# Ledger of designs, part 46: peptides against a protein of PDB entry 6PSE

Target 1, 78 residues: chain A of PDB entry 6PSE
Amino acid sequence: PSEEEEYARLVMEAQPEWLRAEVKRLSHELAETTREKIQAAEYGLAVLEEKHQLKLQFEELEVDYEAIRSEMEQLKEA

## One batch from the design tools (peptide; aimed at target 1 E42 G44 L45, target 1 (a further copy) V47)

Design b2_p28_7_s4 (made by RFdiffusion4, then SolubleMPNN; from b2_p28_7, 13 letters changed)
Fold by OpenDDE base, seed 5:
Structure b2_p28_7_s4 (fold): chain B 78 residues (1-78), chain C 78 residues (1-78), chain A 28 residues (1-28)
Amino acid sequence: as target 1 above (78 residues)
Amino acid sequence: as target 1 above (78 residues)
Amino acid sequence: MSFPKLSDEELRAFFQGILDEEAARRAA
């Protein structure tokens, strides 16, 4: 039997005391996992914003670079 | 009593059939939440990598920009 | 990637969705 099937059997055969403990365990793990999920989402948004700001800075620099390159090209052709 | 205290009381007073159902419910929610957490983490890492690549490109462009700026400054001073 | 690649807008929506769901859960 798969581990899942074995676990299912354990749950079916378990006494109330074990089941209560399992509910408590699962509730705790769910709460922690939920918190971690939220943290990951918050972090993801922060990194997206940082990337966006960096992209804007890059685009500004690219414009400035092309301006200087063009000016220099004109000066060299004159 | 808080909702948490009320829930705790429910768990304490619950019959095995309810407890088994609750274990099943919590297990399902935990599995889904875990999947979402992993997904959020993976997407966060992907954004970090993209930001890192963008930063490298920005730094390279900055070096090139300073080189052209310096060359142009020298040409204007001559 | 174990999951489909998303655009930045889709990523923002995804992350914000997680936060919105949590906010809704706390408000209920």
Scores: peptide ipSAE 0.648, ipTM 0.881, DockQ to the pose 0.891
OpenDDE base, seeds 1, 2, 3, 4: peptide ipSAE 0.647, 0.648, 0.648, 0.647; ipTM 0.882, 0.882, 0.881, 0.881

Design b2_p28_8 (made by RFdiffusion4)
Pose (drawn by RFdiffusion4):
Structure b2_p28_8 (pose): chain A 78 residues (1-78), chain B 68 residues (1-68), chain P 28 residues (1-28)
Amino acid sequence: as target 1 above (78 residues)
Amino acid sequence: LVMEAQPEWLRAEVKRLSHELAETTREKIQAAEYGLAVLEEKHQLKLQFEELEVDYEAIRSEMEQLKE
Amino acid sequence: EEELEERAEKYVELMEEGKEEEALELLE
């Protein structure tokens, strides 16, 4: 029997004391995973924002580069 | 009276939580894998930005060298 | 706590749809 069918048998045939403990155990597991899930989403928004700021700082530098480059090309007529 | 024959509710609770836990885990993993992808993207972009800085300095100094 | 959970779920949804800019609106 696989671990899944063994567990299904346990839930449908175990005593209430065991069922109560499993409810309690899963409640802790769910609370912790919900906490991890939330932190992962916050981490995503933070790095998404960092990436956004970096993109702007990059495009700003592109404009400053083009301005100097444009002036140099003009000067090569001298 | 003996509504105490209620292991059926506990069994319903074990199943409900087991499913919620599974989906929460998927969402957590999905969220983590996305976070890693953004880090990879940001890394590529940071490398490109530092390249542009060097090139920018290269032609700021190459000009100014235009000195008369 | 529930709002954070709903924000996390919405974040995952938006990320699955490739909507990174819309995902940044969640910071507002």

Design b2_p28_8_s1 (made by RFdiffusion4, then SolubleMPNN; from b2_p28_8, 12 letters changed)
Fold by OpenDDE base, seed 5:
Parts: structure tokens; sequence; C-alpha cells
Structure b2_p28_8_s1 (fold): chain B 78 residues (1-78), chain C 78 residues (1-78), chain A 28 residues (1-28)
């Protein structure tokens, strides 16, 4: 049997004391994992904001660069 | 009593059938939350990599921009 | 805590969809 099937069997055959302990364990793990999910999501958002700001700066610089390049080209062709 | 205390009492007084159902519920929620956490983390890493590449491109463009700006300044001063 | 969880869930969903603009809107 798979580990999942074995676990399922264990749960089905378990005594109330074990089940209560398992509920407690799972509740704790869920709480921790939820906290970690929140942290990961907020971190992702923060990095996304930073990337977005950098993108805007890059695009602005690109415009400025093209402006100077064009002006330079015009001066060299004159 | 707090909701947590009330829940704890419920668990303590619960029958095995309820406890098994609760283990199943919590296991499912934990699995889903874990998946979501991993997805959020992977997204954050992807965005971080994109930001890093963009940063490198920005720095390269900045160098090129300064080179042209300097050349332009020299030409205008001549 | 519930509000944070809800926000995180929204972000995860937006990330899964690749909706960066939608995610950025949550900063407002």
Amino acid sequence: as target 1 above (78 residues)
Amino acid sequence: as target 1 above (78 residues)
Amino acid sequence: MAEQEQRAQQLVELFEQGDEEGALELLK
C-alpha cells in the first residue's frame, strides 16, 4: 500500500487519544504553513513592486538614451 | 472562552468519527496551503530573477547612456 | 490574522494567473 493508504488506515484504526493528538499536530502545522504562505505572498508582492519601479526607470532611461542618440546622429550627419 | 479554547474543548469532547473527519479536513487544508505557499515562493523567485536581469540591463544601458552623454558634451564644448 | 490570510490568498491567486497589474493594485 502507498504511504497515503497506510496513513488512512492508521487514522481509521486509531484511538481517540491519537486522533486528538493528530488534530493538534495538523492544526499547528497548518497555522505555521499559513503564516509562511502569507510571508511568501507578501515577499513576492514586494519584489514585484521593486521590479515594476525598476522597469519604469529603465523605460525612462531608454527614452533619454534614444533622445541623445538621435541628437548625436543628427550632429554627426551635419 | 476564546474560540481557540472552545475548539480545544470540542476536540476533547469529540467522538472518534468527528475526530477522523477533522483529521481529514485538516490534512486537506494543509496540503492546499502547502501548495499555495510553494507557488507563492516560486513566483517570488521568478520575479526576483526577472528583476535581477532587468537590473543588469539597466546598468548596461546606464553605461551606454553615460558614454553617449559624455561624447555629446565633448562635441558641444568643441 | 484573517485579513492577512485573505490578502495572501488573493495574491497567490493573482500570481498563479500571472496578473501582475492586479497584484500591484493591492498596494494601493
Scores: peptide ipSAE 0.401, ipTM 0.853, DockQ to the pose 0.825
OpenDDE base, seeds 1, 2, 3, 4: peptide ipSAE 0.391, 0.401, 0.397, 0.395; ipTM 0.852, 0.854, 0.853, 0.852

Design b2_p28_8_s2 (made by RFdiffusion4, then SolubleMPNN; from b2_p28_8, 11 letters changed)
Fold by OpenDDE base, seed 3:
Structure b2_p28_8_s2 (fold): chain B 78 residues (1-78), chain C 78 residues (1-78), chain A 28 residues (1-28)
Amino acid sequence: as target 1 above (78 residues)
Amino acid sequence: as target 1 above (78 residues)
Amino acid sequence: TAAQEQKATKAVELFEQGKEEEALKLLE
């Protein structure tokens, strides 16, 4: 029998006191997993913000680079 | 009474059939929330990798920019 | 503020769904 089938059988044959304890256990695990999910998302958002700021800085540097490159090219052609 | 207190009372007074249904519900929600947590972590990792690649590109552009800036400065001083 | 907290919470939810662009817009 699979662990899933054994667990299903346990739930089907369980007494109320075991079932109440299992509800409490699952509720606790759900709350913890929910917090972990939120934490993972918050971390991802922080990295996303950092990436966005870096992209803006990169674009600013590209503008400055093209300006100097253009000036240098004009000087070489003169 | 708080929703938490009302829920606790419901669990304490519930019949076995309700408790089995609640175990099934919570198990399902836990499985879904676990998948969502993993997904959030995977997205965060993807963004982190993208940020890392962008940082490398930025550093390469900085090197090129400093090279042209230095050459331009030398030409202006001559 | 309550509005900022709600916005942050919504951004988290969007990111969890892989909606990076929408999440980023809420953080701006």
Scores: peptide ipSAE 0.279, ipTM 0.827, DockQ to the pose 0.341
OpenDDE base, seeds 1, 2, 4, 5: peptide ipSAE 0.273, 0.278, 0.272, 0.276; ipTM 0.825, 0.827, 0.825, 0.826

Design b2_p28_8_s3 (made by RFdiffusion4, then SolubleMPNN; from b2_p28_8, 12 letters changed)
Fold by OpenDDE base, seed 5:
Structure b2_p28_8_s3 (fold): chain B 78 residues (1-78), chain C 78 residues (1-78), chain A 28 residues (1-28)
Amino acid sequence: as target 1 above (78 residues)
Amino acid sequence: as target 1 above (78 residues)
Amino acid sequence: MAAQEQKARKLVELLEQGKEEEALKLLD
């Protein structure tokens, strides 16, 4: 049997004391994992904002670059 | 009493059937939260990689921009 | 904590959908 099936059997055959302990364990792990999820999401959002700002800067520079390129092209053709 | 204290009391006074159901519930929530945490982390990493590539492109454009700017400045000063 | 969790879940959802611009609005 799989570990999952074995675990399910353990839960089904467990005494109340074990079950209470398991509830406590799972509650604790859930709380920790939830905090970690939030932190990961917040970090991802921060990086996304940084990327967005960088993209805006890149697009602005691209516009400026094309302006200078065009001006220089005109000067060279004159 | 706080909600946490009330919950603790419920767990302590609960019958095995309720406890088994609670273990199942918490296990499910933990699994989902874990997947979400991993996804958040993976997306954060992906965005970070994209930001890095964008930064490289930005730096390359910046070099090209400065080259053209300098050339044009020289032409205007002549 | 509930609000933060909801925000985190929404962020993941938006990123899964490739909706980065909408994800950025979560900073507001």
Scores: peptide ipSAE 0.094, ipTM 0.786, DockQ to the pose 0.951
OpenDDE base, seeds 1, 2, 3, 4: peptide ipSAE 0.094, 0.077, 0.089, 0.092; ipTM 0.786, 0.778, 0.785, 0.784

Design b2_p28_8_s4 (made by RFdiffusion4, then SolubleMPNN; from b2_p28_8, 12 letters changed)
Fold by OpenDDE base, seed 5:
Structure b2_p28_8_s4 (fold): chain B 78 residues (1-78), chain C 78 residues (1-78), chain A 28 residues (1-28)
Amino acid sequence: as target 1 above (78 residues)
Amino acid sequence: as target 1 above (78 residues)
Amino acid sequence: MEAAVQRAEELVRLLEEGREEEALTLLD
């Protein structure tokens, strides 16, 4: 049988003391995993903000670049 | 008492059937939260990679901009 | 923590949908 099936059988056959311990274990792991999920999401958001700011800077530079390029083109055509 | 204390008492006084159901519930929530954590981490990484590519493009444009700026400055000084 | 969980879930959802601009509003 699969590990999942074996675990399910263990839960079915377990004594209350084991079940209480398992509830405690799972609750703890869930709390930790939840905190880790939040941290991962917050990090992703921070990086996203940085990317957004960089994009704005890039677009601004692109505008400035085109302005200079156009001015240079005009000077060379004169 | 706090909700945590009340929950702890419920677990202590619970029957095996409730405990088995709680193990199942917590296992399910843990699995879902784990998947969400992984997804959050993967998306954070993807955004980081996009930011990196954008940074490279920005740096390339910056070099090109400085080249044109310098050339224009030379033309204006002549 | 509940608010933080909800915020994280919303962020993940928005990123999955490619709604990055909307995701940035979560910083407010």
Scores: peptide ipSAE 0.187, ipTM 0.810, DockQ to the pose 0.937
OpenDDE base, seeds 1, 2, 3, 4: peptide ipSAE 0.184, 0.158, 0.187, 0.182; ipTM 0.810, 0.801, 0.810, 0.809; seeds 2, 3 fail the geometry check

## One batch from the design tools (peptide; aimed at target 1 A40)

Design b2_p29_1 (made by RFdiffusion4)
Pose (drawn by RFdiffusion4):
Structure b2_p29_1 (pose): chain A 78 residues (1-78), chain B 68 residues (1-68), chain P 29 residues (1-29)
Amino acid sequence: as target 1 above (78 residues)
Amino acid sequence: LVMEAQPEWLRAEVKRLSHELAETTREKIQAAEYGLAVLEEKHQLKLQFEELEVDYEAIRSEMEQLKE
Amino acid sequence: SAELEEFLAFVAEKVPSPPVPPRSPPPPP
């Protein structure tokens, strides 16, 4: 019997004391995972923002580069 | 009376939580894999930005060298 | 909370749903 069918049999045939403990155990597991899930989403938003700021800082540097480059090309007529 | 024949509710709770836990885990993993992708994207972009900085300095100094 | 929910909904469009890993062992009978 696989671990899944063994567990299914345990839930449908175990005593209430065991069922209560499993409810309790899963409640802790869910609370912790919900906490991890939330932190992972916050981390995503943070790095997404960092990336956004970096993109702007990059495009700003592109403009400053083009301005100098444009001037230099003009000067090569001298 | 003996509504105490209620292991059926506990069993319903075990199943409800088991499912919620599974979906929460998927969402968590999915959120983590996306976070890693953004880090990888940011890394590529940081490398490109530092390249542009060097090139920018190269032609700021190459000009200014235009000195008369 | 709403922002995080929207972000998770957005991440669902970008990243395929991963398989559910095996569960933790239950308490002993």

Design b2_p29_1_s1 (made by RFdiffusion4, then SolubleMPNN; from b2_p29_1, 15 letters changed)
Fold by OpenDDE base, seed 2:
Structure b2_p29_1_s1 (fold): chain B 78 residues (1-78), chain C 78 residues (1-78), chain A 29 residues (1-29)
Amino acid sequence: as target 1 above (78 residues)
Amino acid sequence: as target 1 above (78 residues)
Amino acid sequence: MEKLEEFIKEIKTKVPTPAVPPPAPPLPL
């Protein structure tokens, strides 16, 4: 039997006291996991924003670089 | 009473059939929330890697830009 | 990037389903 089938049997045969304890346990774990999920999501969004800002800076520098490169090329051809 | 206190009373007074259903519900939600947490973390890591690569490219471009800028400055002073 | 942002926002806002209250006992006839 899979762990899932064994757990399902345990739940089916369990006494009310065990079931109440299990509900409490699962509720607590769900609350913690939900908080962790939200935190992970928030961190992901923060990193995305940082990456976006860096990309903008990179694109600005590329424009400046190409401007100087073009000016330099003109000076070398003259 | 807070929703939490009401829920706690509900769990305490609930029949075994309801408790079994609640264990099943909570187990399912915990599994889904856990998966979502992991996925959010994995995406965050992927974005971090992309950001790191972009930063390296930016730093390389800065070096090249400063080299050309310096050469241009020397040409303008001469 | 947009899909990832959308996904992260969805995950962030998704909350557990509230418990379903037990059916009220039938009113005595």
Scores: peptide ipSAE 0.309, ipTM 0.829, DockQ to the pose 0.059
OpenDDE base, seeds 1, 3, 4, 5: peptide ipSAE 0.307, 0.306, 0.308, 0.308; ipTM 0.829, 0.829, 0.829, 0.829

Design b2_p29_1_s2 (made by RFdiffusion4, then SolubleMPNN; from b2_p29_1, 13 letters changed)
Fold by OpenDDE base, seed 4:
Structure b2_p29_1_s2 (fold): chain B 78 residues (1-78), chain C 78 residues (1-78), chain A 29 residues (1-29)
Amino acid sequence: as target 1 above (78 residues)
Amino acid sequence: as target 1 above (78 residues)
Amino acid sequence: MKRLEELLKEIATKVPTPAVPPPAPPLPP
């Protein structure tokens, strides 16, 4: 039997005291995992924002670079 | 009573059939939340890598920009 | 980027389904 089938059987045959303890355990784990999920997602969003800002800075530098490159080319041809 | 206290009372007074259903619900929610946590973490790592690569490109462009800026300054002073 | 942002926002805001309360005992007739 798969672990899932064994667990399902355990839940079906369990006494109310065990079931209450299991509900408490699962509720706690769900709360912790939910917090961790939110933290992971928020971290990802923060990194995305940082990447976006960096991209804007990169694009600005590219414009400045092309401007200087063009000016330098004109000076060399003169 | 807080929602937590009300829920705790509900669990204490609940019949085995409800407790089994609640274990099933919580198990499902925990599995889904765990998957989402992992997914968020993986996405965050991918974005971090992209940001790192962009930073390297930005730093390379800064070096090139400073080189051209310096050369142009020399040409203007000559 | 926008799609990933949307996905992360969805993950960040998604909450577990609340418990279904046990059926109230039938009102005494």
Scores: peptide ipSAE 0.483, ipTM 0.851, DockQ to the pose 0.060
OpenDDE base, seeds 1, 2, 3, 5: peptide ipSAE 0.477, 0.483, 0.480, 0.479; ipTM 0.851, 0.852, 0.851, 0.851

Design b2_p29_1_s3 (made by RFdiffusion4, then SolubleMPNN; from b2_p29_1, 12 letters changed)
Fold by OpenDDE base, seed 5:
Structure b2_p29_1_s3 (fold): chain B 78 residues (1-78), chain C 78 residues (1-78), chain A 29 residues (1-29)
Amino acid sequence: as target 1 above (78 residues)
Amino acid sequence: as target 1 above (78 residues)
Amino acid sequence: SAKLEALLAEIAKVVPAPAVPPPAPPLPP
């Protein structure tokens, strides 16, 4: 039997005391995993914000670069 | 009683059939939440990679900008 | 910005919703 089938059988044959303990275990793991999920999402959001700020800086520099390039081209033609 | 205390009492007083159902429910939610956690982490990683590439582009543009700025300054002084 | 918005939307999908309360125990026979 697969581990899943064995676990399913264990749950079916388990005494109430074991089942209560398993509910507690799973509840704890779910809470922890949920916290970790939220943390991962928050980290992703933070990086997105950093990337957005960097993109704005990049676009600003691009504008400045094009301005200088244009001015330089004008000076070279004069 | 808090919702947590009420739930704890429910688990303590529950019949084996309910406990088995709750184990199944929690197992399913844990699996789903785990998948979502992994997905969130993967998205965060993807954004980090995008940010890194953008940073490299920004640094390259900065070098180009400084080169043109320096050349422009030299032309203005000549 | 569209790509950023898309990524934000995907991240938002994995943000937890409020937990659904557990089902009530079965009625005693």
Scores: peptide ipSAE 0.106, ipTM 0.784, DockQ to the pose 0.069
OpenDDE base, seeds 1, 2, 3, 4: peptide ipSAE 0.099, 0.103, 0.099, 0.097; ipTM 0.783, 0.783, 0.782, 0.783

Design b2_p29_1_s4 (made by RFdiffusion4, then SolubleMPNN; from b2_p29_1, 12 letters changed)
Fold by OpenDDE base, seed 3:
Structure b2_p29_1_s4 (fold): chain B 78 residues (1-78), chain C 78 residues (1-78), chain A 29 residues (1-29)
Amino acid sequence: as target 1 above (78 residues)
Amino acid sequence: as target 1 above (78 residues)
Amino acid sequence: MERLEAFLAEVAKEVPAPAVPPPAPPPPL
């Protein structure tokens, strides 16, 4: 029997006291996992914002670079 | 009474059938929330890698920009 | 909170479902 089938059997045969304890355990684990999910999302969002700002800076630098390149080409042809 | 106190009372007074159903519900929510947490972490990591690659490209462009700027300054002073 | 929810919604779209691990071989009889 898989661990899942064994756990399912345990839940079916368990006394109310064990079931109440298991509800408490699962509620706690759910709360912790939810907090960890939110934290992971907050971090990912912060990195996404940083990436966006960096992209804007990159695009600004590309414009400045092309301006200088164009000025340099004009000076060489003149 | 807070919703938490009311829920705690419900768990304490609940029949085994309700408790088994609640264990099943919480187990399912925990599994889903765990999957969502992992997905959030994986996506955040992917964005971090993209940000890192963009930073390398930005630094390369800065070097090229400074090289052209320096060449332009030398041509203006000569 | 709305921005966080939007991020989580995007995560749900972009991250492929983890490959279901192959079923563990049945224990030997």
Scores: peptide ipSAE 0.342, ipTM 0.811, DockQ to the pose 0.241
OpenDDE base, seeds 1, 2, 4, 5: peptide ipSAE 0.332, 0.326, 0.330, 0.306; ipTM 0.816, 0.818, 0.824, 0.813; seeds 1, 2 fail the geometry check

Design b2_p29_2 (made by RFdiffusion4)
Pose (drawn by RFdiffusion4):
Structure b2_p29_2 (pose): chain A 78 residues (1-78), chain B 68 residues (1-68), chain P 29 residues (1-29)
Amino acid sequence: as target 1 above (78 residues)
Amino acid sequence: LVMEAQPEWLRAEVKRLSHELAETTREKIQAAEYGLAVLEEKHQLKLQFEELEVDYEAIRSEMEQLKE
Amino acid sequence: EEEEEEERQEEVWEEFEEAREEEEEEKEE
């Protein structure tokens, strides 16, 4: 019997004391995972933002580079 | 009376929580894998930005060297 | 306090999912 069918048998045939403990155990597992899930989403939004700021800083540097490059090309007529 | 024959509710609760825990785990993993992808994207971009900085300094100094 | 914290967590998840979907639409273009 697989671990899944063994567990299914346990839930349908175990006493209430065991069922109450499993409810309690899963409640802790769910609360912790919900906490981890939330932190992972916050981490995503933070690095998404960092990436956004870096993109803007990059495109700003592209403009400053083009301005100098444009002036240099003009100067090579001298 | 004896509504105390109620292991059926506990069994319903074990199943409900087991499913919620599974979906929450998928959402958590999915959220983590996306966070890693953004880090990889940001890394590529940071490398490109530092390349542009060096090139920018290269032609800021190459000009100004235009000196008369 | 707990209801406010759950609403805050739901908002944070919704914002994350919207940002993720927008990024995938941009990659498809």

Design b2_p29_2_s4 (made by RFdiffusion4, then SolubleMPNN; from b2_p29_2, 17 letters changed)
Fold by OpenDDE base, seed 5:
Order: structure tokens, then C-alpha cells, then sequence
Structure b2_p29_2_s4 (fold): chain B 78 residues (1-78), chain C 78 residues (1-78), chain A 29 residues (1-29)
């Protein structure tokens, strides 16, 4: 039997005291997992913002680079 | 009473059938929240990797830019 | 700080990796 089937049997045969304890356990784990999910999302957002700022800086540098490259090409052709 | 205290009372007074249903509900929500947490973490990691690659590209462009700038400065001084 | 966030993320990623490994082990039984 799969662990899931065994767990399902355990839940079906469990006494109320065990079931209450299991509800408490699952509630706690759900709260913790929810907090961790939120933290992961917040971190992901922060990194996205940092990446966006870096991209803007990169694009600005590309423009400056192409400007100098073009000027230098003109000077070499003259 | 807080919602938490009210829920705790509900769990204490609940019949086994309700408790089994609650275990099932919480198990399902925990599984979903866990999946979402994992997805958020994977996404955050991917963004971090992208940011790192972008940083490397930026640093390479800075080197190239300074090389051209220096060459152009030398040409203008000659 | 960015360092503190990276540490938090590292923890989350470690937890993720651990949980993924546990889920992969459970699928093999």
C-alpha cells in the first residue's frame, strides 16, 4: 500500500485525540509553509527589481559604448 | 475570542467525521501551498541566475567601453 | 540587507531542495 493509502487508513481508524493532534500539526505546518511561500515571493520580487535596475544600467552603457564606437570609427575614416 | 481560539474550540468539540474532513482539507492545502512555495523558490533562483549573467555581461561591457574610451583619448591627444 | 535576503533565500532553497528530494524518494516507494 502507498504511504498515502496507509495514511488514509490511519486517519479513518484514528481516535478523536489523534485527529485533533493531527489537525493541530497540519495547521502549524500550513502556517509555516505559507510564511515561507510569502518570503520566497518577496525575495523574488526584490531580485527582480535589482535585475531591472541592472538592466537599465546595462542599456545605458550600451548606448554610451555605441556612441564612442561610432565616433572612433569616424575618426579612423577621416 | 480570536478566530484562532474559536477554531481551537471547534476542533475540541468536533466529531470524528468533521476532524477527518479537516485533516483532509489541511493536507490538501498544505500540499498546494508547498507546491507554490517550491515554485516561488525556483522562480527566485532563476531570476538570481539571470541577474548574475546580466552582471557578468555588464562587467564585460565596462571593460570593452574603457578600452575604446582609452583608445579614443589617445587618438585625440595625437 | 541584500546579504540577509540571500541568507533567507539560501535557507528557502535548501528547504526546497530537501523537500524535493523527500518527494522524489516518496515517489519511488
Amino acid sequence: as target 1 above (78 residues)
Amino acid sequence: as target 1 above (78 residues)
Amino acid sequence: SAAAQKEKEKKILEEFKKKKEEEEEEKKE
Scores: peptide ipSAE 0.088, ipTM 0.756, DockQ to the pose 0.076
OpenDDE base, seeds 1, 2, 3, 4: peptide ipSAE 0.080, 0.085, 0.101, 0.082; ipTM 0.756, 0.754, 0.763, 0.750; seeds 1, 3 fail the geometry check

Design b2_p29_3 (made by RFdiffusion4)
Pose (drawn by RFdiffusion4):
Structure b2_p29_3 (pose): chain A 78 residues (1-78), chain B 68 residues (1-68), chain P 29 residues (1-29)
Amino acid sequence: as target 1 above (78 residues)
Amino acid sequence: LVMEAQPEWLRAEVKRLSHELAETTREKIQAAEYGLAVLEEKHQLKLQFEELEVDYEAIRSEMEQLKE
Amino acid sequence: SWLEELLEEEEEREEEEKERRREEYEKWL
């Protein structure tokens, strides 16, 4: 029997004391995972923002580069 | 009376939590995998930005060298 | 990184849960 069918048999045939402990155990597991899930989403928003700021800083540098480059090309007529 | 024949509710709770835990885990993993992708994207962009900085300095110095 | 460690810990939790279910089934028998 697989671990899944063994567990299914446990839930349908175990005593209430065991069922209560499993409810309790899963409640802790769910609370912790919900905490981890939330931190992972926050981390995503933070890196997404960092990336956004970096993109802007990059495009700003592109403009400054083009301005200097444009002036140099003009000067090569001298 | 003996509504105490209620292991059926506990069993319903075990199943409910087991499913919620599974979906929460999927969401968590999915959220982590997206976070790693953004880090990889940011890394590529950081590398490109530092390249542009060097090139920018290269032609700021090459000009200014235009000196008369 | 923190995300890579979180993903590795989740894989370990899944393995430990399968072993726990075997132990609980044997105890119940």

Design b2_p29_3_s2 (made by RFdiffusion4, then SolubleMPNN; from b2_p29_3, 12 letters changed)
Fold by OpenDDE base, seed 2:
Structure b2_p29_3_s2 (fold): chain B 78 residues (1-78), chain C 78 residues (1-78), chain A 29 residues (1-29)
Amino acid sequence: as target 1 above (78 residues)
Amino acid sequence: as target 1 above (78 residues)
Amino acid sequence: SKLEELLKKEKEREEERKEERRRKAEEFR
């Protein structure tokens, strides 16, 4: 039998005391995993915001670069 | 009573059939939440990589910008 | 990174959960 099948059988045959303990364990793991999910999402959002700010700076520099390039081209043609 | 206290009481007073169903429910939610956590982390890593690539491009543009700025300054002084 | 750490930790926890389920099943037999 697969591990999942064996666990399923265990759950079906287990006594109430074991089941209550398992509910408690799973509830705890769910709470921890939920917190970690939120933390991952928050971190990802922070990185996204940082990337956005960097993109804005990059675009500004591109504008400045093109301005200087154009000015330099004009100076070379004069 | 708090929701936690009410839930705790429910778990303590519940019949085996309810407890088995609750184990199944919690297992399912844990699996889903785990998947979502992984997805959030993977997404964040992708954004982090994108930010890194953007940073490299930005730094390259800064170098190019300074090169043109310097050349232009030389042309103006001539 | 923190995200890589979270992924690693999750992978470890999954293995631990598998092992724990296996152990519990064996103990119940």
Scores: peptide ipSAE 0.417, ipTM 0.867, DockQ to the pose 0.816
OpenDDE base, seeds 1, 3, 4, 5: peptide ipSAE 0.416, 0.412, 0.416, 0.413; ipTM 0.867, 0.867, 0.867, 0.867; seed 3 fails the geometry check

Design b2_p29_3_s3 (made by RFdiffusion4, then SolubleMPNN; from b2_p29_3, 15 letters changed)
Fold by OpenDDE base, seed 2:
Structure b2_p29_3_s3 (fold): chain B 78 residues (1-78), chain C 78 residues (1-78), chain A 29 residues (1-29)
Amino acid sequence: as target 1 above (78 residues)
Amino acid sequence: as target 1 above (78 residues)
Amino acid sequence: SELERLLAEEEERRRRAAEERRERAREFR
């Protein structure tokens, strides 16, 4: 039997005391995993914002670079 | 009583059939939340890598910009 | 990174949870 099938059998055959303990365990793990999910999401959003700000700076520099490149080309042709 | 205290009482007073159903519910929610956590983390890592690549490109452009700026300044002074 | 840490902790949690389930299953038999 698969581990999943064995666990399912355990849950079906378990006494109320074991089931209550399992509910408590799963509730705790769910709470922790939920907190970590939120933390990962918040961190990801922060990085996304940083990337966005960097993109804006990069685009501004590209504009400035093209302006100077064009001016320099004009100076070399004169 | 708090929602947590009410839930705790429910778990303590619940029949085995309810407890088994609750274990199943919590297991499902834990699996989903875990998947979402992993997805959030993987997405955040991808964004972080993209930011890193963008930073490298930005730094390369800064070097090129300063080179052209310097050359242009020399042309204007001549 | 924090994200890599979270992924690593999740893998370790899964490993521990699987081991604990196996132990409980053995104790129940």
Scores: peptide ipSAE 0.337, ipTM 0.849, DockQ to the pose 0.755
OpenDDE base, seeds 1, 3, 4, 5: peptide ipSAE 0.335, 0.334, 0.298, 0.336; ipTM 0.850, 0.849, 0.838, 0.850

